Peptides against a protein of PDB entry 6J54. Designs and how they scored, part 179

Target 1, 223 residues: chain A of PDB entry 6J54
Amino acid sequence: NENLFASFIAPTMMGLPIVTLIIMFPSLLFPTPKRLINNRTISIQQWLIQLTSKQMMAIHNQKGQTWSLMLMSLIMFIGSTNILGLLPHSFTPTTQLSMNLGMAIPLWSATVFTGFRYKTKTSLAHFLPQGTPALLIPMLVIIETISLFIQPVALAVRLTANITAGHLLIHLIGGATLALLNINTMTAFITFTILILLTILEFAVALIQAYVFTLLVSLYLHD
Target 2, 42 residues: chain B of PDB entry 6J54
Amino acid sequence: QFQFTGIKKYFNSYTLTGRMNCVLATYGGIALLVLYFKLRSK

## One batch from the design tools (peptide; made by RFdiffusion4, then SolubleMPNN)

Design b2_p21_5_s2 (from b2_p21_5, 17 letters changed)
Fold by OpenDDE base, seed 3:
Structure b2_p21_5_s2 (fold): chain B 223 residues (1-223), chain C 42 residues (1-42), chain A 21 residues (1-21)
Amino acid sequence: as target 1 above (223 residues)
Amino acid sequence: as target 2 above (42 residues)
Amino acid sequence: SNDLFREISEIYNYLILLLSQ
């Protein structure tokens, strides 16, 4: 049904895409603190940022910690867009594979390039796991090379697929619930309960996918 | 830590330098194969 | 079977449209 995918169509007004405004909107939700003691919302945001920053940067050296700003901005952006996308009648830009590829490929390229620039020996050695039998070296190097190039694609597809699947599932279960209200109210109640539980799960998934996306980028930087 | 002699000193899967050399050798071999097939077709 | 193929085709078409944007 075309109605199922209507929510994934990029919104336009008079032929002009308003996706740019939607992408920029989450930035308004995170104002810069100017006080020692801020509001509760800002304090919670800062606490979350500090917590995630400490966890993600623990695996990096001091030079690698320079990427903290970029990684934290990335997780905040993806997380906020994913959460906002779960609102009724909202468009989630991260459901667009083009957007996620546009984020994943440059970041992946930057991490790989940075690795080759500052840790050339280690980066090249990463294509061959330690202790590999001599006969398997050529094949394994090829496999690891292919694996490297699949990383940005997997990164983008993972995020896109999880968010898109979640949205579709919510729409399907929601539609089924509405349809069952006129057929069997008891079954509709059960379906509605599942919908609520699924919605809660999707909120968690939205945050987790943002974290995983950023974490993997950070991991590629470390490796 | 491992002690290798001969060719294994430079091409091994245990040392960092050895692993790097193996990777470079593999890429070099692939490049030579591609070059060979390209020259053979003409 | 025809319904399944139709559904799969719609999904593929949608994915192609998403990739083309």
Scores: peptide ipSAE 0.072, ipTM 0.710, DockQ to the pose 0.015
Fold by OpenDDE base, seed 2:
Structure b2_p21_5_s2 (fold): chain B 223 residues (1-223), chain C 42 residues (1-42), chain A 21 residues (1-21)
Amino acid sequence: as target 1 above (223 residues)
Amino acid sequence: as target 2 above (42 residues)
Amino acid sequence: SNDLFREISEIYNYLILLLSQ
């Protein structure tokens, strides 16, 4: 049982945390461009960043576009860490709820405070949906206020739960496959096929969760 | 679209100003209730 | 989270046991 969840334990080397090095490792995969025409790998990366930037910032005004650099860095960081975490014996920092809360709460608070600063009337009006019956107004305002405070928690938990569940399933199915190799080779082959399909799915989920996380932060900024 | 008169002009769920006033009134009411119970307990 | 992981681990062990039968 301890071996099954060993991949979720924060790695340490002689009592020193290696988590900082693991978090900084994805930055080495995205070098800064120094030439007008870069290498093929860097050019593809920049092209993808530009495409995603155009798609995400198309909804925002000029004031919202100021956040483009931060949002794009966020999606690249979460996406790269999630993809690298799918390596066989790699540790994903985004599986840790503390890290995701550390990202979600400041970003959410920044978007909410920015909304109250520049669009105070609209932000206050969002606590009451349009067309609400007069008798339900006080209760609905309370519910919407609670919903607002649940947003950063839901944002962090969604990312953490999806990535952690994916990793857990890969380890479980992988462990089952190894166990069944000595019992029944046919069932082990079926389980192995499911494992391959699951790993492909988790690659997609890793990218989608990174996108959803940044998109929701962006939507909170737009409101 | 809707022409409201009197109190409904300032407290409605359709206009932006009306929604804002309803939210502020709700928070004000909750704050007054909390203050009332706090002063009552002392 | 630790309790959930423990429960899932127990289910996993049970499934392996069922498949071994």
Scores: peptide ipSAE 0.076, ipTM 0.689, DockQ to the pose 0.012
Fold by OpenDDE base, seed 5:
Structure b2_p21_5_s2 (fold): chain B 223 residues (1-223), chain C 42 residues (1-42), chain A 21 residues (1-21)
Amino acid sequence: as target 1 above (223 residues)
Amino acid sequence: as target 2 above (42 residues)
Amino acid sequence: SNDLFREISEIYNYLILLLSQ
């Protein structure tokens, strides 16, 4: 059982945290374009960034458009790290709750404070849904206040849990495939097929979770 | 669209200002209650 | 509808550009 969780342990090299290098590595995969006509890979990346930027920032006004750079960098970072984490026996930094909290809490705080600063009336009004019966107002305000503080936790846990669960399943099925290789080749082949399908699914999940994480941060900014 | 009179004009669940005032009143009430219990024990 | 068609056209033009390289 402990062998299954070995991939989730933060790797160190001679006592030095190599995790920092792993976190920084995905940034090398997205070079900045310098030419008018770039390579196919760079062009595709830039096109995807522009497309996602247009979709995510469509909700925001001009003031919210200032967050486009931060949100795009966030989705690129989380997406790239999640995809690279699906490599065999690789470590995904986003499986660490501490890392996700480190991203979620500041971003959430920034969105909340930005809301209070520029949209004070609207932000305060969001603690009470429209049309609430008068007798339920105090209780509902309390619930909404609690809900607000749960947002950063839910944001971090959602990302962590989804990526961790997917990574764990890949390891479990992979281990089962290896174990069944000498017992029953046919069964091992079936298990391997499931592993491939699951891996494809996890690639999609990795991208979706990056998008959802960034989208929710964006939605909190919009209130 | 909604015509409110009296206290309902300032404390309602339909207007933006009314909702804001309700939230502030709720927080103020809770703060006063906490303060009351704290001063009561000491 | 016009925005959607514009976006689709942009994708199409991008693909053509990509294939031309």
Scores: peptide ipSAE 0.036, ipTM 0.640, DockQ to the pose 0.027
Fold by OpenDDE base, seed 4:
Structure b2_p21_5_s2 (fold): chain B 223 residues (1-223), chain C 42 residues (1-42), chain A 21 residues (1-21)
Amino acid sequence: as target 1 above (223 residues)
Amino acid sequence: as target 2 above (42 residues)
Amino acid sequence: SNDLFREISEIYNYLILLLSQ
């Protein structure tokens, strides 16, 4: 089963990491608009960005809306990398926990520090939910503090686990299909059908996870 | 609407200020405990 | 049962590998 996880190893060539190029590749898919009336592809991209920005930033005030550019770039990056990762023999950087932690921790810390900077009273109050019995206050404050520090880890692991699990399933079912081609053609056909359905699901998961990741960062900023 | 008197006015789990004070008090208490054990271990 | 433990072990090894990268 080592071959199952081999696809998740960071690709290198002659000891040089190719991962850097892979991470930068999605940026080429989103060129900046240069004309008043752009191509259909660019227009669709801008429309999607506008739609997601309005939806995601609706909960934020003017100060929070300053994060719109960062959040939109984040969702575009994660979404594009996740979709590209579904291509055959492609490496998905978001399957690497280190990368997701590298995104989650700074963003989380920025939101938390921003909260303490501008909403100190509210931020401190979040460590104690309303209506807590007096005897449980110290313990609950400690738990909420620990919960806060787990947030970036949970955010990164959630994204990593969902994407990795999907990729793993695709590889498993794909491998099974190939193995069954010479054994039972009918079963291979069924397995192949499942693979197609799973692939469609993974496209949806890829977009959803990108959205959820960005949304949670946005919610942490709001809170 | 909550009407708190005495110490509950400052330390409660319902008002924003009360919750903040409870959190600060908890952290302060923990800090003092840590300090106490640190000094005791000498 | 043995296969399950092997698979779990592989998952743990994979996680360690991911963390080490």
Scores: peptide ipSAE 0.116, ipTM 0.729, DockQ to the pose 0.016

Design b2_p21_5_s3 (from b2_p21_5, 13 letters changed)
Fold by OpenDDE base, seed 5:
Structure b2_p21_5_s3 (fold): chain B 223 residues (1-223), chain C 42 residues (1-42), chain A 21 residues (1-21)
Amino acid sequence: as target 1 above (223 residues)
Amino acid sequence: as target 2 above (42 residues)
Amino acid sequence: DNELFQEIMDIYRFLIELLAR
C-alpha cells in the first residue's frame, strides 16, 4: 500500500523541502484589510473571524481575552490548511503529527503555565474533582495529573487522525472508483457518488477539527 | 456551603482550599516515598 | 507528477485570484 500513503510524504523539489512554502501559503489567502470598506471576500472573512472570536472568547474573562488574537490566528491557520489539503493530490501539513505536536505542546504548556501563574489555587485544585471520597483522593490526583499530560498528545493526535483518516478515505474511494470504471460503470458511478459525499463531509471535518483544536486550547486556558 | 472543623477544614474535597491542600499533600507524599526508596537503594 | 503539481498550482492561483477579487 505504498501508493496509498504517498500523499503523506513531505514534498520536496530538487532536494529542497516545499513544506515550508505550503505552510505559509494559506496565510496569503487572508490579506489584511487596508480600507474601511473592503472587498466582499475580505468582509466575509473578517465577519467570520469576528463571529468565531465572539463564540470562543465568551468563556474567558478580561485576562483571557488577551489570547483572542492567538486563538483566532490558530483556527484560521489550521482551518485554511485543512481546507487546502482537500484539493486533489495536495499535501496537508496538519496530517503530520510532528507539526501538530509542534503546535499543541507549546500552546498547551502556555495555557497550563498561565493558569498556574494567575490562578495557582484553582489550577492546583483542578487535580482533584469536587466531592471525591477521601480514600480515593490520592489515586484520583495521580490520574488527573496523568490526564493533564495526555492533553497535548490527545490534542495533536486528534487533529492528525481525523484529517489523515479523511484523506485516506478519499484516496481509497477514489482509487476504487478509478478501478471500477472499466469493470462496472454502474458500480463506479455509485462509488463516485460516495466520493463526492465524502469530500463534502471532509470539508466540514476540516473546519470542525480546526475549531475543536482551538476550542480545547482555549478551554485549557480557562480551566 | 459546608462547615468543616478540625483536619477536615484544611483537607477536604469540597472547598477550593481543601482540594488544593489534598493535591499538595498527595504530591508531597509521593515525593517522600520516592525519596525513601532512593535512599534505601543506596 | 510535475503535471499534477502544476495543476494544483493552477488551482491555488485560481483560488487566490478568486479571493482577491
Scores: peptide ipSAE 0.173, ipTM 0.680, DockQ to the pose 0.021
Fold by OpenDDE base, seed 2:
Structure b2_p21_5_s3 (fold): chain B 223 residues (1-223), chain C 42 residues (1-42), chain A 21 residues (1-21)
Amino acid sequence: as target 1 above (223 residues)
Amino acid sequence: as target 2 above (42 residues)
Amino acid sequence: DNELFQEIMDIYRFLIELLAR
């Protein structure tokens, strides 16, 4: 069982953490455009960034649009790290709960504080849903306050759990396929097919989780 | 369109200002309760 | 492990080459 989590251990070489290099590596895959018309890969990347930016910022006002750069950088970072994490023998920093909490807590706190600064009345009113009976008001306010503090935790745990669970499943099924290759080739073929389907699913999950993470941060900013 | 008069005007779950006042009142009440128990324990 | 990794790497290499065009 210890071998199952070996891939999630932060890699260190000669006592120096390589995690910093791994985190910075995705940035090299997104070079800044220097020409009006760049290569196909860069053009597709810029096109995707523009599409996602338009969709994400359509919900926000002009004040919220100032966060566009932060949100887009966040989605690109999480998405790229998640996709690169699906490579064999790769380490995904987003599987580390500490990293996700490190991203979720500051962003959540920033959105909540900005809400209190610019929209104090609306932000305070969010603790009480509309149409609640008078007798349930104090209890509901308490529940809503607890819910608010659970938001950054849920945001980080959701990302961590989904990516980690996917990697574990790939590892387990992959190990099972390799073990079955020497026992029964037919069953190994079935498990291999499941592995392929799972890997495709994990690619989708990797992108969706990045999007959901940024979207929720954006929604908290809008509130 | 709910027209509330009196105390219901300020403490309403339907209006934005009423909701804000309800939240502030609940937090104030909790703070007073905590303060009361803290002073009582001394 | 090496065979599966090699297969995955081949797929990724193909995808990278396709995207690099």
Scores: peptide ipSAE 0.197, ipTM 0.713, DockQ to the pose 0.018
Fold by OpenDDE base, seed 1:
Structure b2_p21_5_s3 (fold): chain B 223 residues (1-223), chain C 42 residues (1-42), chain A 21 residues (1-21)
Amino acid sequence: as target 1 above (223 residues)
Amino acid sequence: as target 2 above (42 residues)
Amino acid sequence: DNELFQEIMDIYRFLIELLAR
């Protein structure tokens, strides 16, 4: 088990954490355009960002669209870090629960406080579903209150668990494939095929988890 | 659609205001209970 | 692992090239 989690240890050099540099690295992948007609890659990138922005902010009013920059930066950051984390011998910061909590808690609190500030009645009413029988109101309000506080934890754990589980599976199946090469070549080929399919899936998961994380933050803002 | 009279006008689970009032009443009740136990212990 | 590694690296190289152009 210790060897399985070796890739999740925070990298250090000369006793100094390199995690900060790794976190900042994805920002280099998204350069700011300075031309009217940019290169093909930048144009495609901006097009994708625009599409995701329109889709993500479609549920928000004009006031909620102020958060568009924050949400788009978040999805790009998490998505890029997750994809880069699939590189061999790479460190994925989003596998660290501390990082995800560090993102989830402030963003969640900001959305909740923003909701209470501008939509106090709706936010308070959110603790009680419509049409609830009178006898269940007190208990249900308590449950919804607890649910609210679980939201940031669930948000962070979901991202961490999905990315971490994917990495673990890649390592396990990869190791099994190597071990089976000298035992049964046919079985090794099957496991290798599964490994390839899993890696493809993990690329999708990397993007989906970034989207889900951002979407849920956006949804909390809408609530 | 819904015609409420009396206390149900202010405390109901169908209107936004009613739901809000129910939530506030619940929190107020819990706060009073906590206060009661705290004062009883002293 | 080497083949998978190479395939992954090829994908990343392609992505980097796509992003770097």
Scores: peptide ipSAE 0.224, ipTM 0.725, DockQ to the pose 0.021
Fold by OpenDDE base, seed 3:
Structure b2_p21_5_s3 (fold): chain B 223 residues (1-223), chain C 42 residues (1-42), chain A 21 residues (1-21)
Amino acid sequence: as target 1 above (223 residues)
Amino acid sequence: as target 2 above (42 residues)
Amino acid sequence: DNELFQEIMDIYRFLIELLAR
């Protein structure tokens, strides 16, 4: 099992954490546009940002659209780190629960406090669904309060679990394929095909998890 | 619009104000219960 | 062509090892 989790160990050089440099690296892949007509890569990036921005901000009013920069930066950061993490012999910082909690808790608290600040009545009313029978009100308010506090944990764990499970599965299937190469080449070929399909799936999952994470943060802001 | 009279006007699950008051009442009740148990332990 | 087969298998092993690490 030591080889199984070796890819999840935070890299260090001379006792200094290189994780900081790895976290900052994705920022270099998204340069600021300087021209009216940019390169194809930058144009595609801008198009994707505009598309996601329109979809994410469509549910928000003008006050909520102030968060557009934060949400777009978040999705770009998580998406880029997840994609880079799928490279061979790479470390994915988003596999660390501490990092995801470090992002989820402040963002969640900010959205909750913003909701209470500007929409106090609506936010307080959210603890009780409309049309609840009178006898169930105290219990349901308690459940909804607990649900609120579970949100940041669920947000962080979802991202961590999906990315970590993907990496683990690729490692396991890859290891099984290597072992089967010396035992049965035909079975190894089938396992290799599954590995290829799985890697394609993990690329999609990497982007989806970034989107879902940002979408849920945005949804909590809307509520 | 729902028309409620009496206590139901302030404590209902249909109006925004009613829902808010129910939530506040629930939290207040819990706080009083916690306070009661703390004072009882002394 | 056993040599060609072994060479192809070595390439596959290398690629899988890169993915599995």
Scores: peptide ipSAE 0.233, ipTM 0.718, DockQ to the pose 0.011

Design b2_p21_5_s4 (from b2_p21_5, 15 letters changed)
Fold by OpenDDE base, seed 2:
Structure b2_p21_5_s4 (fold): chain B 223 residues (1-223), chain C 42 residues (1-42), chain A 21 residues (1-21)
Amino acid sequence: as target 1 above (223 residues)
Amino acid sequence: as target 2 above (42 residues)
Amino acid sequence: DNKLFQEIMQIYNYLVLLLSS
């Protein structure tokens, strides 16, 4: 069990935590533009950010668009950390539930408080869906209230579980391929092929989870 | 649009005001129940 | 969630209408 979860232990050098450096490392990959016409890599990055920004903020009003900078920084941070985490022998901070909760709870609370601040009547009405039978109103209001409080937990656990499960599968299948190389080369080749396909899938999952996390925060803000 | 009269005008699941009042009534009822049991135990 | 619930309620209303007829 220790060998299986060794990659999820917070890395330290001589007893000093280096997690802070790992978290800050993705910021070096996205430098601030200094020229009107930047390098090709920076231009592509800015173009992708603009496209995703337009798609994410299309459903929001002017007040909601003020959150665009924070939401775009969030998706870039989660996406970059998830992709970098797929590198061999790398530590993914998003596999830590503490970090994801640290992002989910403040953002969720901010969206909920913003909703109550500017749209109090609509926000209170969200606890009761339209057309509910009169006899089910009290129970449904309770269920919707519980559902609201589960949202930050589900948001954090979804990201953590998907990334962690992917890493575990890569390690397990990778270990199985190495073990099968000494037993049956043909079977080892099959498992290695599955490992490659799984790695490609995990790249997609890493980006999708970043998008879903940011999208759900955005949807909570819109409500 | 449904036209409600009487108590249903203020407590319905179709209008925004009605939904809000239902939610507030539910929370108020729960709060009163909690207060009742708290005062009963003392 | 509200859209899904509205769809469920539409089905419920349809069933109630069928049972009431």
Scores: peptide ipSAE 0.024, ipTM 0.694, DockQ to the pose 0.014
Fold by OpenDDE base, seed 3:
Structure b2_p21_5_s4 (fold): chain B 223 residues (1-223), chain C 42 residues (1-42), chain A 21 residues (1-21)
Amino acid sequence: as target 1 above (223 residues)
Amino acid sequence: as target 2 above (42 residues)
Amino acid sequence: DNKLFQEIMQIYNYLVLLLSS
């Protein structure tokens, strides 16, 4: 059964971790434009980044828009790593909970501390929804406090679980397809069709999870 | 929108200041309880 | 989240009014 989870083991060569190289690789796919009129691929990338930036930063004021560079880099990083992770026999760093926590906790902390520093009254007021009955105020404040601390965990776990589950399903269905090739060709064809559909779904999930992760960070910043 | 008098002016769930004060009061109460148990154990 | 909560509470108030009538 270790073969099922072998793809999630951090790869090493000669005792040196190559995870660093894998993490840095997506940056090579998005070169910095240096021309007024760039290649078609670069132009499409810039257009997509501009569209996503307009959508995500529309809810923020000028102070919040200072985070645009970081948020756009985050979505590009997570999206590219997730898409590359769908390649056969590839290692996806976002399947590692440690990495996702490493991204979620600092970003969440930064948003929370920024809120408390510049919008203290509003941030404190967020622990109590407007119109709460008086008897429920203490309990609800506690619940909202707990909810706040669950946010970074939810960000990390959501991304990790979705990507990991997708990878597991692809491997399992792929393995089943290979096993059924010599048993029943018709059934193998059905499972192969499911595998194709699942792969398409995982491409969508990869992009959606990148967007959701970045969007939630942005929403937490907006408070 | 709302007019509050007395204690409701400072502690309410509708105004921003009132909500903040309620939150602070809740945390203050919890802190006092924790402090009480800590001092009781000593 | 607070806005969503307010909307839910508004629905709750309408339901309570319907049940109380």
Scores: peptide ipSAE 0.023, ipTM 0.683, DockQ to the pose 0.014
Fold by OpenDDE base, seed 4:
Parts: sequence; C-alpha cells; structure tokens
Structure b2_p21_5_s4 (fold): chain B 223 residues (1-223), chain C 42 residues (1-42), chain A 21 residues (1-21)
Amino acid sequence: as target 1 above (223 residues)
Amino acid sequence: as target 2 above (42 residues)
Amino acid sequence: DNKLFQEIMQIYNYLVLLLSS
C-alpha cells in the first residue's frame, strides 16, 4: 500500500522542499482589492469573506471580533488549500498532520490564554459542568482538563483525517477505473461515475472542513 | 435562584463562583498530593 | 458539551428518583 500513500509524501525538487511554495500559492488567488468597483472574481471573494465573517463572528463580543481577520484568513487558507488539493497530481498540505497541528496548537493556545486573561472566572468554571454531583467533582475536573488538552489534537486530526480519506478514496477509485478500462469497459464506466460523484462530494468536504476548523477555533475563543 | 449555606456556598456545582472554587480546590489538592509524594520519595 | 452533560444529568436525576421510589 506504499503506492497509495505516495501522493501524500512531501514533494521535493533537487532535495529542496517545494512544500513552502505550495503553501504560499493560495495567497496568490486572493489579491487585495485596489478599485472601488473590482472585477467579478474579487467581488465574489469579498462577498464570501463578508458573509462568513458576519456569520462566524456573530457569537463574539467586541473583543472577540478582533479575531475576525485571523479567522477569515485561516478559513481562506484552509479552504483554498483543500480545493487546490483536489486537482490532479496536486499535493495538499492539509493532509499533513504536522501542518494542521502547526495551525491548531497555536490557535488553541491563544484562545485558551485569551480566555484565562479576560474571562478567568468563566474559564476556570468551565472545567466543572454545572450540576455535577459532589462526589464526581474531582474526577470530572480531571477529565475536563484532559479534554481541554485533547482539543488541539482532535482539531488537527479531524481535518487531516477527513481530507486524507477523501484523497485516498479518489485515488483508489481512480486507480480502479484505469485498471478496469482494459478489462471491462462497462464496469469502468460505472466506477468512473462514482469517481465523479465522489469528487463533487470532496469539494463540499473540503469547504466544510475548513469551516469546521475555523468555527471550532472561534467557539473555543468564545467559551 | 440557588441558595446555599455553609460550605456549600463556596463549593457547589451550580454557581459560577462555586464551580470555580471546586476547580481550584481540586487542582490544589492534586498539587498537594504530588508534593507529598515527591517529598516522601526522599 | 455542557448542554449535553446537563441533559444527561437530568436523565440521571430522573433515574435516581425512580430508583428511590
């Protein structure tokens, strides 16, 4: 199964990693608006940013809304990288757990520290759910503390697993389609149809996972 | 809405302050236990 | 998560009351 995971290996050129360039590439897709009336592409982008920003930051107060720029940049980055990863022979940086951990841990830490700084009482109280029986308080506090530290890992793994699984399925079904072209053309056609449907699904998953990742970070900030 | 008296006023799972105190007490207890075992091992 | 926990605790309380009767 080494061939199945070959597409997830970090690409290099002459021994130099080109992953850095791949990570930076999505930034070129979002140019800054320079005119009062921009072209259609930029206008759509700004509209999407405005909608997502309004929706995601609606639960935050004024202090929380200061994170809007960072959260919007995050969702644009993850979303764009996920979509670009669906291109043939493309490498998706978000399939790398290290990449997602690199995003999740700092953001999670920032939200937790911000919570302790400005909402100390509420943050401390969050370790004990309301209505807990007295005898279960110590254990539940410990469990909740552990749960807190698992959050960044779960956040990163969730994104990585979903994107990787989708890419793997596309690869498998695509490979099966190619193999069946010379064996049974009818079956190959069916498999190809499934591949198309799966690809459409993965486009949706790519956007959803970007949104969920950003949303959870936002929720951690709020809580 | 909840009226607590005595020690339950400070340590309860319903009020925000009570929950906070319970958490702090738990952490304090754990810290003391760790300290105790650390000193005992010597 | 807290809401879910509270809901579970409500069910637990009902069960405790049921068992106590």
Scores: peptide ipSAE 0.025, ipTM 0.697, DockQ to the pose 0.013
Fold by OpenDDE base, seed 1:
Structure b2_p21_5_s4 (fold): chain B 223 residues (1-223), chain C 42 residues (1-42), chain A 21 residues (1-21)
Amino acid sequence: as target 1 above (223 residues)
Amino acid sequence: as target 2 above (42 residues)
Amino acid sequence: DNKLFQEIMQIYNYLVLLLSS
């Protein structure tokens, strides 16, 4: 149904795309600290960023920790956009496959290129698992090569599908709840309860998908 | 640790260098096959 | 993935050894 996907159409005002402004909006929510002791909200944000940074960079050495700023900015961007997308009648840029591909492909290519640049032998050897029988070596190398090229697609589709599916479910169940209010109040109450539980789940999914997206990029970098 | 002799020393699925050589050999073989078919079609 | 693949290959090697006996 076209009406179900109407909320996923890129919004425009007088023929001008507002998508650029929507993408830039989350950056305003994370100002840089200017004082040694900041406000409570800023302190909590910095604490969360530091905590997530320590967890994600624990698997990387000093060379991998160079990507800490990029990965932290990525998770903050995706997380903030996903959470803001749960607001009523809001547009979520991460529901667009083009947006996620635009993030996934460059980051994936950068991680692969970095791997070949600094760890050429290990990166090339990654196409062949250890202990592979001699007869399976050519086929397995081809499969691993294909798997590598599927990684950016899977990364983008995973994020897009999870966020989009959540939005669709909230819309459908919300619409069903409103329709059932005049038909069966008890059933409407049940569907409303499901809607509340689903919204809570989507808040969690929004954060988890941001983390998974960034984590997978980090894992590709780690090799 | 594994000890290999002969061709298995350079082409094996256990050592890092052996795995790398196997991958390069596979890509080289594919490239030669593609080149063969390209020249054959002309 | 490599870890899981290695485990599968261990099973494969075991089966090959059984068939070769």
Scores: peptide ipSAE 0.044, ipTM 0.716, DockQ to the pose 0.013

